# Ledger of designs, part 27: peptides against a protein of PDB entry 3ZOQ

Target 1, 223 residues: chain A of PDB entry 3ZOQ
Amino acid sequence: QLLQDSWWNQLKEEFEKPYYQELREMLKREYAEQTIYPDSRDIFNALHYTSYDDVKVVILGQDPYHGPGQAQGLSFSVKPGVKQPPSLKNIFLELQQDIGCSIPNHGSLVSWAKQGVLLLNTVLTVRRGQANSHKGKGWERLTDRIIDVLSERERPVIFILWGRHAQMKKERIDTSKHFIIESTHPSPFSARNGFFGSRPFSRANAYLEKMGEAPIDWCIKDL

## One batch from the design tools (peptide; made by RFdiffusion4, then SolubleMPNN)

Design b1_p11_5_s2 (from b1_p11_5, 5 letters changed)
Fold by OpenDDE base, seed 2:
Structure b1_p11_5_s2 (fold): chain B 223 residues (1-223), chain A 11 residues (1-11)
Amino acid sequence: as target 1 above (223 residues)
Amino acid sequence: DLTDLDAAPFD
């Protein structure tokens, strides 16, 4: 699927650069020779669901889930019918404690994306069963540019940065215009060290209200 | 079928 105009206008120069052409050629080989996630039609789902102009909140992930049927091109999100991964379960636990939402019976965050939550991984593809297998292949340069063009946008953005990897992107964000919510990662290995109780959802909505924008309905309906 | 690899046509 083609990128919508708002993102195309911001990213078109990247797609013409050698690094992206090399990445694309690599990915063509990978998808042909290996099982790669997400589906090749879902790689840019974060950009498909959330236009450049409609971005209100950014939640950064590292790379897609590498198990069968899990990744849907949105950070932390899994397709309906897929068991919620531990980090996602913790996200929903925090959501419940933060603003009282019930824990949904699925793990799809598409409803967030449709409201302006850009669920962006820094690396957008992965080999089955091989976490970070596509690290350092060019995605990071593109996704850095995504962060950059959002940082350059006049209309403020809220960046939710869970864990060290996401927080490394803070240097690219103009904090004179944009808001940052930081905590430890929702992973079971780190959630109890600061993620739980960080209340990122209410804090994000507080910023949106301050900007005169509609808050995000973070609560997810059961399917 | 168009894939996201085709999201940016190269000129």
Scores: peptide ipSAE 0.177, ipTM 0.755, DockQ to the pose 0.030
Fold by OpenDDE base, seed 1:
Structure b1_p11_5_s2 (fold): chain B 223 residues (1-223), chain A 11 residues (1-11)
Amino acid sequence: as target 1 above (223 residues)
Amino acid sequence: DLTDLDAAPFD
C-alpha cells in the first residue's frame, strides 16, 4: 500500500535514496525466498494507521515478533487470537495499575494506533525465528528519519521510550518542544526495575490535556 | 494488491 500523503511528503526523499533501494531489493528477495514478518502488506501499518499530522504519542520498539501470525506491523502489538507475549502482558499490567483498564483478551493495539499512537519499530521486518535478522539493513535510517521529521514538527509529540535501545533515540528529539517519558523496558527482564509504576499512560494523557488535545483512550475492549 | 514494498516510486 502507498503511504498516506502526510507521510509521503515527509519521507518521499528517503525512498529515492540508495540505501532504501538496496533495502527494498533485499526485502523483495527475502519475502520471495523466506518467511518474513510481518506480511509484506503490513510493514508500514504504523504509518497506515497513524498519519504524520495525527501523531500524538510515539512508542518505539526494536523489531517485529518473529513467530507465525504474531506481528501486525505495530510495535508490541500482536494479531487477535495470538497469545500475548511477555512484554505485552506487562504493558497491560501497567495499564491496569496506571489507569484501571482491564486486561484485554487479545493483544492488538490497533485502537491506540487509530487514536494517534505511532507504534513504531526501529526495524520493520524480521525472518521467521530469527530475531534481529534484518538489523542494520537500512530500516534504522528510515525510522530515524521518521523520528527526525516528528521532532521537527511544530505541534508537540510525546515520545515513550522504554529501555536503552529506544532511549538512544532521545538525542534526535527536540526536548524543547516534545515530551519524553522514559522507563525500563516492559520485558520480564527489566520491568521490575522501573517500568512497573512508571505510569506512562496517565502521564501521556496529562501532557495531551496540557496541550489542549484529546487524551488517548488506552483501555482496550475485548473482541 | 500492492504490498508496502511497492510504496516507493521505483521499479
Scores: peptide ipSAE 0.112, ipTM 0.749, DockQ to the pose 0.029
Fold by OpenDDE base, seed 4:
Structure b1_p11_5_s2 (fold): chain B 223 residues (1-223), chain A 11 residues (1-11)
Amino acid sequence: as target 1 above (223 residues)
Amino acid sequence: DLTDLDAAPFD
């Protein structure tokens, strides 16, 4: 699946670099020899659903869910019919408390992506049952470039950075143009230490309105 | 069908 032209123009140079060629060759072997998530057709779903020009908000994740049928190529999102992971449940709890949305009966965040929320993991693939198994293999360099080209964009972006891993990317973001929303991670291990009550959804919409842009409809309808 | 690994025209 080819990238949209807007992303291709920003990233084409990366794909020609040796690191990405090595990553691609590694991934070809991985997908051939063992179970890798997400499906190889869904790796760049974040970029497929949200063009470079349409990005309004970025939500950074670490790497895909490593269980069967979970990963959707979007950070924190799971395919319909999949049990909501704990972090996602907490995201919806905060969404409810923040702006009054009901808890959806599924975990798909595609509706956010279609509105300009780039749901980007820093690592875009994972071996089944092996969290972070593709860490340090080249994805981070590409996704850093994604952050960089968004930071360089004249039209402002809102970056939602949950937890230390995501917050480490703050140094790559031009805060003179772009907005940062930071809190602890929605994980049950950290959510009570700052994620709950952080109100990232209303805050993001407040920034969008200030910029004269349409707010995100964060509420997710049942399927 | 193309996979996302084919996002760039490489062998």
Scores: peptide ipSAE 0.134, ipTM 0.748, DockQ to the pose 0.030
Fold by OpenDDE base, seed 3:
Structure b1_p11_5_s2 (fold): chain B 223 residues (1-223), chain A 11 residues (1-11)
Amino acid sequence: as target 1 above (223 residues)
Amino acid sequence: DLTDLDAAPFD
């Protein structure tokens, strides 16, 4: 799918660089020879749903879910009809406790994306059943550039950084201009160490209101 | 058969 003009203007130079051309050729082989997630038409869904100018909030993930039918090109999000993964269940538990939203009967975060929440993984593809299989292949350089151009944007952005992996990107963010919300990861292995009770949703909206921006409707309707 | 690997601007 073609990129929106606002993202193309920010990223066009990256797509012409050797690292991305090599990544693209590698991925063409991977999709032909292996089962790769998400679908090749959904790799840039985070950019498709949320334009560069419309980004209000960024939520960073690591890499896509590697099970059948799960990944839809948005961090932490799963397609409707798919069982909610443990981390996503914990996200919804915090959402309920934070601002009173009901737990939805599905795991799609598309409604967030359409409101300006960039749901970006640092690595945008994965082999079936092989977590981190596409780590270090070039995606991190592109997604670092995405973070960089957002950091350089005059209009402020809110970055939600769950866990150490996401928090490593903090050095790329101009904290004099942008707002960062940090906690432990929503994973069952770490959620009780700081994620629960961190109230990232109300804190994000409070900052948006302070900036004169419309808040995010974080509550997700049933399908 | 356009995929996201064929990153390009809208015309």
Scores: peptide ipSAE 0.131, ipTM 0.731, DockQ to the pose 0.028

Design b1_p11_5_s3 (from b1_p11_5, 4 letters changed)
Fold by OpenDDE base, seed 1:
Structure b1_p11_5_s3 (fold): chain B 223 residues (1-223), chain A 11 residues (1-11)
Amino acid sequence: as target 1 above (223 residues)
Amino acid sequence: SLNDLDTAPFD
C-alpha cells in the first residue's frame, strides 16, 4: 500500500476518488516528460516519516522547492549538501534566538519529522523552475483532507501557521481541541514583520508539556 | 514507498 497503516486508515478513500486518479495520471506524464520535484519516491515523505498517530506538530508550506536537488518531500527542508534557502536560514535564526540551538551545517529537517513534526506542503510537486506550477491540480484537496483528519483526532495537535497561505487553513482546525501558533512567513520579504521573535519552537514545546507529551528536540545535529 | 506514483493506492 502507498502509506503506512495509520495514514492509510485515514486517507485510503481519497486515493480512490476521481480527482486523485486524474492527478496521478497527470503526474505520471509530468515526471516522464519534464523535470519534476521532488523525486517521485519522496512525494509523500511527510507522511512516510511521521505517522498519523505520531503527529505532534504540523508546519504547513506551500509547494516544494523547484531547484535541482533541493526538495526533500518535507516543507522547508532541503537535502544535505544543498545550500539553505533564505526562508530556511531565517527559520534557523529564529530557532537559535528562541531556544539557543546552533545553526546546522545542512538544511534537512528529517530529525523533526521523526519526532512527530509533520512538514506538510499544500501542493506536493512542482516543475523545475516554475513555482506553483502544480497548483490547483488536486493536491490541495488531498492535503485539506490531511488537515481535516488531524483536526478530527481526539489527541491534540499543534499547528504552526506561517504567513497568509498557511493561515487560510485555520478555518479547518478545531481550535477547541488543537493549538495554533501564527506569525508572518519566514521569507526575507516578511520575516522582520513578525516571524522573528515569534518563538514558535518554545511555544510548541510549552503546549506539548501542558498536554503531558514529550517536547520536540528542535536542535539539529551537524552532518 | 519505492515510488509514490508507481505504488497502487489500493489494497
Scores: peptide ipSAE 0.078, ipTM 0.719, DockQ to the pose 0.029
Fold by OpenDDE base, seed 2:
Formats: C-alpha cells, sequence, structure tokens
Structure b1_p11_5_s3 (fold): chain B 223 residues (1-223), chain A 11 residues (1-11)
C-alpha cells in the first residue's frame, strides 16, 4: 500500500535514495527466495495505521517476530490467534499493574496504533527463524529518518524507549520539545531489572494531558 | 496484490 500523504511528504526523498533502492531490490530477492516476515503488504503497517500528524507516542522495537503468522508490521504486536510472546506478556503485565487493564486474550496492538501509537521497529523485515537477518541492510537509515522527522515536528511526541537498542536513538530526539520514557526491555531477561514498575502507560498519558491531548486508551478488548 | 515494496517509484 502507498503511504499516507503525511508520511509521504516526510519520507519521499528517502525512497529515491540509492540505499533504499538497494534495500528494495534485496527485499524483492528475499521475498522471492525464502520466507520473510511480515507479509510484504504489512511491512509499513506502523505508518499505515498511524499518520505522521497523528503520532502521539512512539514505541520502538528492533525487528519483527520471525515465527510463522506472528509479525503484524507493528512492534511487539502479534496477529490475533497467535500466542503472546514473552515480551508482550510482560508488556501486558506492566499494563495491568500500571493502569489496571485486563490482560487481553490476544496480542494485537492495532488499537494502540489507531490511537496514535507508532509501533515502529528499527528493522522492518526478517527471515523466518533468523532474528536480525535483515539488520544493516538499509532499514535503519529509513527508520532513523522517521525518528528525525518526528523529532523535527512542532507538536510534541512521547518516545517510549525500552532497552539499550531503542535508547540509542535518544540522541536523535529533541528533548526540548519531546518527552522520553526509558526503562529496561520487557524481555524476560531484563524486565525485572526496571521494566516492571516503570509505568510507561500512565506516564505517557500524563504527558498527553499536559499537552491538552486526549490520553491513549491502552486497555485492549478481548476478541 | 498490493505490496508495501511498491510504496514509491524507483525510476
Amino acid sequence: as target 1 above (223 residues)
Amino acid sequence: SLNDLDTAPFD
């Protein structure tokens, strides 16, 4: 699908650059030769669901889930009917403890995306069973630009940066305008070291309230 | 079918 006008205006120059053309050619080969996630129609779902102007919150992930049927083109999100990955389970545990939401019976975060939560991975594709297989192929340059144009936006954005990988992007964010919520990653390996109890959801809504914006309804209904 | 890889012209 074509990008929304608001994103196209911000990113059109990137798509004309050699790095992206090379990335695209690589991806064409990858999708033709082996199983790549997410579906090629879902690569830019984060941008499809959340326009540039509607972004209120950004949650950065690394790369898509690499198992069958998991990746939805949204960071941490999985398609309905898919077992919740450990990190996502921890996200919902924190959500419950933070603001009292029930743990949903699915892992789709589309409802967040539709409310202005940009669920962006830094790398937008992956080979089946091969985490980080598309790292360093050009996605990072595009997604860096996404962060940059959001940082340059006058209307403030809240960046939720879980773990060191996401936090490395902090240098690209104008903290004079934008808000950053940092903690350890929701992964079982790190969640107990700071993610649990970090209350990113209530903190994000507190910033939105200060801006005079509608808070995010983080609670996810069962399907 | 629609493909996100076709998002931009590459001419």
Scores: peptide ipSAE 0.170, ipTM 0.756, DockQ to the pose 0.030
Fold by OpenDDE base, seed 3:
Structure b1_p11_5_s3 (fold): chain B 223 residues (1-223), chain A 11 residues (1-11)
Amino acid sequence: as target 1 above (223 residues)
Amino acid sequence: SLNDLDTAPFD
């Protein structure tokens, strides 16, 4: 089984729908004819690392990094050995200022994913050097369903929504059950307009503690 | 399975 049982129970109907079958056929052609990121084995890494039942926090991204060796199927995350992109550098700066974590010598957020942080992009693939090249091809419908089934879950979830794109998904979230953390995007173009000083990491942990759950260890060890 | 684009992604 490719996906964990808890996600299969929530999403199995989506994978049988025509829109996803068409998306899948398109992607097969794209991966055969173009350089597509991430690797086809890593497309659903966010769901592989974090089961439906284990989700504590959701961080939404747009689409994968489109440079060689960068994307690893997790929003904002890059493979070890890859230079940290500007937005990720700003995330780590806020992490340091918020809760005192050291800046790691790599950009992999896998340790967050393993603790229940769902690092989900709304679009899960991209052509090399062509940002948003797979926008509007069907991924958004699947990832909307992922948000929906989490919103319907009885156990509360914390949604971290950086920037306008992510914040557009707020209408799909039952805010009577779930907690929303909103700010401007960590991009250099917007970080100084509200992202810096927003303290999303300590705020998320404070809410987890109120729920009687273990907080996330946001500090990332060097490799 | 080998990748996430297999015909039966959950089998």
Scores: peptide ipSAE 0.127, ipTM 0.727, DockQ to the pose 0.029
Fold by OpenDDE base, seed 4:
Structure b1_p11_5_s3 (fold): chain B 223 residues (1-223), chain A 11 residues (1-11)
Amino acid sequence: as target 1 above (223 residues)
Amino acid sequence: SLNDLDTAPFD
């Protein structure tokens, strides 16, 4: 079984569909012929770390980092020992200003994932050095379904949508049940236009507390 | 560890 039970119950039908079979065959070829990120064992890490039932917050990314050793199957996250990318640095700057967390000496967001933060990219693979190289190959249909089944869940979810790409998914979210936190993207190109000062972390925790759920410990300890 | 491409996703 590819996914843990809670996700499998929601997504198993997708994996039977032709589009996913075609995607899978394409990926098998890509991984055999080229350098593809993340590691094939890490493609669904977001779903592995955070069960369907345990999702509290969703943070959407576009596609994985395309440099060596960076991507670990979690949006915006990088493996320990990897230099923090500019967007991630800005995320930590906002985290510090928002709730006072120290800047960690690594870029792994696994601690968030383990607490129920689904760090989902809309496209889950990429060729080395070629951003968006696997765009339009079928991942978006699967990840749209992930958003859909979360939207259909009775227990509310908080969706953090940074930038236009993520915000385009808002139409798939039942805002009568779920909460949306929107701002510009943490990229250096856009962060000063609204991301800084948006305080997504405290706002997310405020919603969680309102729902009677434990807040996320967003602060990341050094390794 | 799960190899996400080698694991059969079908029932």
Scores: peptide ipSAE 0.042, ipTM 0.710, DockQ to the pose 0.030

Design b1_p11_5_s4 (from b1_p11_5, 5 letters changed)
Fold by OpenDDE base, seed 4:
Structure b1_p11_5_s4 (fold): chain B 223 residues (1-223), chain A 11 residues (1-11)
Amino acid sequence: as target 1 above (223 residues)
Amino acid sequence: SLNDQDAAPFD
């Protein structure tokens, strides 16, 4: 099976649907004919690192980084040894100001994922150098279902929604059970309009503690 | 990242 058991039980029906079969066929062609990111084996890394039952926090991105060696199947995250992209740099700046973490010497957010932070892009693949090239091809329907099944979960989730694209998903979230943290996007084009000073990390941990759950250790050690 | 060769989204 494509996913570990907890996610497979939630999503297996989607993979049998025509839209996903069409997406799958499209991806076969794309990966054969062009350079596509991330590596096909890394597409579902967010679901591999963070089981359905272990999700505490969701951070939504749009689509993967489209440069060589960057994307690792986790929103905003880059593989070790890769220069930190501008949005990620701003995320770490806010992290430092919010809770005092040092800026790490790499951009991998795997340590967050392992603690229950689902780093989910709404579109899970991209052509090299062509942002949003796989928009509207079927990923959004699958990732909407991911949001839906999390929203239906009895155990609460914290959704961090940076920017308008992510915030459009708020209507799919049962706010009677789940918590929303919203601000402008960490992009240099928008960060100074609300992202900086939004303190999403301490706020997320405050919700977790209120729910009787262990907080996230957001600080990232150097490699 | 994880290398999940047995869980490819397509053949």
Scores: peptide ipSAE 0.022, ipTM 0.591, DockQ to the pose 0.036
Fold by OpenDDE base, seed 3:
Structure b1_p11_5_s4 (fold): chain B 223 residues (1-223), chain A 11 residues (1-11)
Amino acid sequence: as target 1 above (223 residues)
Amino acid sequence: SLNDQDAAPFD
């Protein structure tokens, strides 16, 4: 069984479909012939850390970091000891301004994932040094299904959609049940156009409180 | 480790 029970019950049929079988064969070749990130065992870390039933918040990314030792299988997150990428630095700046958290000395967002923040990229693998190299190879169909089954869930979810790529998924989300927080992307190219000051963390917690759920502790401890 | 018992997404 590829995934833990709660996700497997939702997604098992996808893994039997031709598109995923073709993706799987492609990935076998890619990992054998090139340097691919993240480690193959970490591809589904977002689903490993956050069960289907435990999802409170979803943060969508595009594809994994393509530098050595960076990608953890979680959107925007980097392994401890890795320099914080520019977008992640801006996320922490907004976190500080929004709810007063200190900027951590590392870039791991695992603590968010463990609290029910699904850190999902739409594409789950990448070639070293080649951003978007695995775009259009089948991941998007699987991750669309992940969004769909969350949208169909009775218990509400909060979707944080930074930038146009993530916001394109809004049409798949039942806004009669679920909440959406939108802004520009945290990238240095777009952060000053709306991401800074958007206060996604306090807004997410406000929705959780309305739902009668425990808020996320967004503050990240130093390692 | 979280991944020790996890099946690989491909062979």
Scores: peptide ipSAE 0.023, ipTM 0.593, DockQ to the pose 0.032
Fold by OpenDDE base, seed 1:
Structure b1_p11_5_s4 (fold): chain B 223 residues (1-223), chain A 11 residues (1-11)
Amino acid sequence: as target 1 above (223 residues)
Amino acid sequence: SLNDQDAAPFD
């Protein structure tokens, strides 16, 4: 099976649906004929690192980084040794100002994922150098279902929605159970319009503590 | 990264 048990129980029916089979066939052609990111074995890393039951926080991205060696199947995250992209740099700047964490010497957010931060892109693959090249091909239906099954979960989740694209998913979230943290996107084009100073990390931990859960250690150690 | 060694999303 593609996913570990907790996610498989929630999503297995999606993989049998025609839309996903068509997506799968498209991806087979794309990976054979084009350079596609991330590595095919890393596509579902967000779900591999963070089980359905362990999700505490969700951070939504759009689609993977489209440069060599960057994407690792986690939204906003880059593999160690890769230069931090502008949005990620701004995320770390806000992290430092929010809760005092130092800027790490790498861009991997795996430590967040291991603590229950689901780093989910709405589209999970991309062609080299072509942002959003796999938009509208079926990923959005699957990732909408991921949001839906989390929204349906009794145990509350915190959704961090940066920018308009992520905020469009708000209608799928039961706000009677779950918490939403919204701001502008960390991109250099929008960060100064509300992302900086939004303090999403301390706010997320405040909600976790209110729910009686352990807070996230957002500080990332150097490698 | 954590690679999926059990199954790929496609083959």
Scores: peptide ipSAE 0.022, ipTM 0.594, DockQ to the pose 0.035
Fold by OpenDDE base, seed 5:
Structure b1_p11_5_s4 (fold): chain B 223 residues (1-223), chain A 11 residues (1-11)
Amino acid sequence: as target 1 above (223 residues)
Amino acid sequence: SLNDQDAAPFD
């Protein structure tokens, strides 16, 4: 099976559906003919690092970084040794201002994922140098289902929705059970319009503590 | 950090 048990139990039926079979065939062709990110073994890293039951927070991204060596299957995250992209830099700036964390010397958010922060892109693959090249090919249906099964979960989830694309998923979230943190996107094009000062990290932890759950240690250690 | 080494969703 492609996924660990907790996610497989929620999503296994999706992989047998025609849309995913078509997506799978498309991906076979794409990975064979072009440079596609992330590595095929890393596509589901967000689900690998954060089990369905362990999800505390969801951070939605659009699609993977499309530069060499960047994407590692986690939204906004880049592999160690990779220059931090502008949006990620702004995330760390807000993190520092929000809760006092130092800016790490790398861009890997794996430590968040391991604590229950699901770093989910709505589209999980991309062609090198071509943002959104795999938009509308089937990933959105799968990732919508991921949002749906989390929304259906009894144990509350915190959804952090940066920017319009992520916020469009709000209609799929049961706000009677789940908490939503919204702001503009951390991109340099929008961060100053509301992302900076939005304090999503402290707000998320405040909610977790009210629920009697352990807060996320958002601070990332240097490598 | 190490990446997962699970099978790809396609052949």
Scores: peptide ipSAE 0.025, ipTM 0.590, DockQ to the pose 0.038

Design b1_p11_6_s1 (from b1_p11_6, 5 letters changed)
Fold by OpenDDE base, seed 4:
Structure b1_p11_6_s1 (fold): chain B 223 residues (1-223), chain A 11 residues (1-11)
Amino acid sequence: as target 1 above (223 residues)
Amino acid sequence: SLNDIDPAQLE
């Protein structure tokens, strides 16, 4: 199994570059010697669930959750059965206040991904208990390329940029044809400073409708 | 989650 054809066509050259080969070798050692998240088979889940052509919305995260059983290769998302992390709880609180969705009994955002919401972390792996442990090892170059090829796409994309880290990517986005939704991060440390009340979900759907696209059903059903 | 084997991945 390869990446979906639409992503492979956009990214195949990156995988042949020295930086990615070095990253891959580093990851082989890390996964062999330490506990790394997510499972190696789940690293590219965001690209598996949402093809290049089907992307409507991008939500950028930093790196995966570093606790057992949490990360599933989608930014902010956790596997069913895992308690919702604080940032995700705040995302659902804003979702409820924004468009009236109930709080789901799980934290999986797969339903968003299947509708065209690319849940992309800028760094795609992490050591257990060590946030940002794989920062600066090569992932950022690949994920920058992902942002670049989306920015170059003729069909518009909506980028939701929570917090300063994500907002640093704004310079890579052609704002003449793509839309940006910015606020503070949903983390408990920053959510009250702008995330709450930012209404990113209704705003995203408003842009989609303006573009003649079907809106996202952001409400998540219980499992 | 998905359990696909991708040459771009580690396995």
Scores: peptide ipSAE 0.024, ipTM 0.581, DockQ to the pose 0.035
Fold by OpenDDE base, seed 3:
Structure b1_p11_6_s1 (fold): chain B 223 residues (1-223), chain A 11 residues (1-11)
Amino acid sequence: as target 1 above (223 residues)
Amino acid sequence: SLNDIDPAQLE
């Protein structure tokens, strides 16, 4: 089955609902009048790289990076050539301590996405320099539905929930079928309170192996 | 353009 058909079958009803049509009209105005990130063609990159059927792991973020050239439509990920944000640096530090991966010379997590790691923000757009500027405009309803249809899937999913914002989505996940990895957020403000040492990467792979699935190659090659 | 938010892009 084609990637686009896989998600379309799960989400087509949402796109026809009034809230999404209103969101679309709002975004048209925002992109015309403001500098909005990511590029409009990159908004759904998480779904473009990882089909509904291919999802193995979900990593939830809040909203895109709001600086120039940073956001690429994947949670926590930045385009090659962009300085790694503090939270991403901490993610790579934990990756190194957890499973021995080298720190990559870039911040792109596309290689994870291509392996079945859905890098989903709960809000998929942001105004330049204005964090959470598109909060409460309709994205959360769509991304909640994405979580719901994954929760309803028979094939198990691993949800990695860093921080309170992501953990609020736990109530939408059927824990009788799916596995949840929780810790504090990788932000410098919270990483030392539980994120470091949480070993989410090895734990995710251990669960995948128990399910009889191929583990994720979390190590990122230099560009 | 906002082609990526057009439902047809996911078909």
Scores: peptide ipSAE 0.027, ipTM 0.672, DockQ to the pose 0.031
Fold by OpenDDE base, seed 1:
Structure b1_p11_6_s1 (fold): chain B 223 residues (1-223), chain A 11 residues (1-11)
Amino acid sequence: as target 1 above (223 residues)
Amino acid sequence: SLNDIDPAQLE
């Protein structure tokens, strides 16, 4: 099976639907004829690192980084040894100001994922050098379902929604059960309009503690 | 990273 049991139980019916089969066929052609990111083995890393039951926090991105060696299947995250993209740099700046973490010497957010932070892009693949090239091809339907099944979960989730694109998903979230943290996007184009000073990390941990759950250790160790 | 879909799995 494609996913580990907890996610497979929630999503297996999606993979049998025509839209996903068409997406799969498209992806087969794309990976054969174009340079596509991330590596095909890393597409579902967000779901591999963070099981359905272990999700505590969700951070939504748009689509993967489209440069060589960058994307690793986790929103905003880059492989070690890769220069930190501007949005990620701003995320770490806010992290430092919010809760005092040092800026790590790499851009991998795997340590967050392993603690229950689902780093989900709404579109999970991209052509080299062509942002949003796989928009509207079927990924959004699958990732909407991921949001839906989390919203339906009895155990509460914290959704961090940076920018308008992510905030459009708010209508799919049952706010009677789940918590929403919203601000402008960490992009240099928008960070100074509300992202900086929004303190999403301490706020997320405050909600987790209120729920009786262990907080996230947001600080990232150097490699 | 964790391997998810082998190119062979897409084929």
Scores: peptide ipSAE 0.022, ipTM 0.590, DockQ to the pose 0.033; fails the geometry check
Fold by OpenDDE base, seed 2:
Structure b1_p11_6_s1 (fold): chain B 223 residues (1-223), chain A 11 residues (1-11)
Amino acid sequence: as target 1 above (223 residues)
Amino acid sequence: SLNDIDPAQLE
């Protein structure tokens, strides 16, 4: 699906570069020969739901869920009707503790995306059952550029960086303009080491308030 | 928009 013009203006040069053309050719082969997630039409959902100008918050993930029907092109998000993965469950637990939201009966974060939360994975595709199978194939260069153009934007952005992988991107963020919220990853392996109690949602809204912007309604309604 | 493309077009 077509990118919004605000993102197109920022990224059009990337799509003409050899690395992206090579990535595209790789993806053609992968989608033809393997089961790849998300659906090819959903790869850029993060950019579709949240325009460049409307980005208020960025939440970085690594790569999509690799199970059937899970990935919907948004970091940490799963399609309605899909069991919430452990990391997402922990995100909702922290959300409840942080600002009192009820735990939703689904795992779709589309409502966040529509409010300006860019749910970006650094790698946007994955083979079924093979985590990180598309690592190092070109996505990281594009998503680095996404971070770069946001960092260069005059209007401040809040970057929520859970875990070491996301935090590696901090060097690309102009902290003179933008805000960073860091903690350990929501994964069961790391959540108790700092993610729980980090209160990223209230902290993000506090920054938005300071900027004179509308806060995010982080609470997700049941379906 | 008029200048938009689908970078994920795999056909």
Scores: peptide ipSAE 0.027, ipTM 0.642, DockQ to the pose 0.024

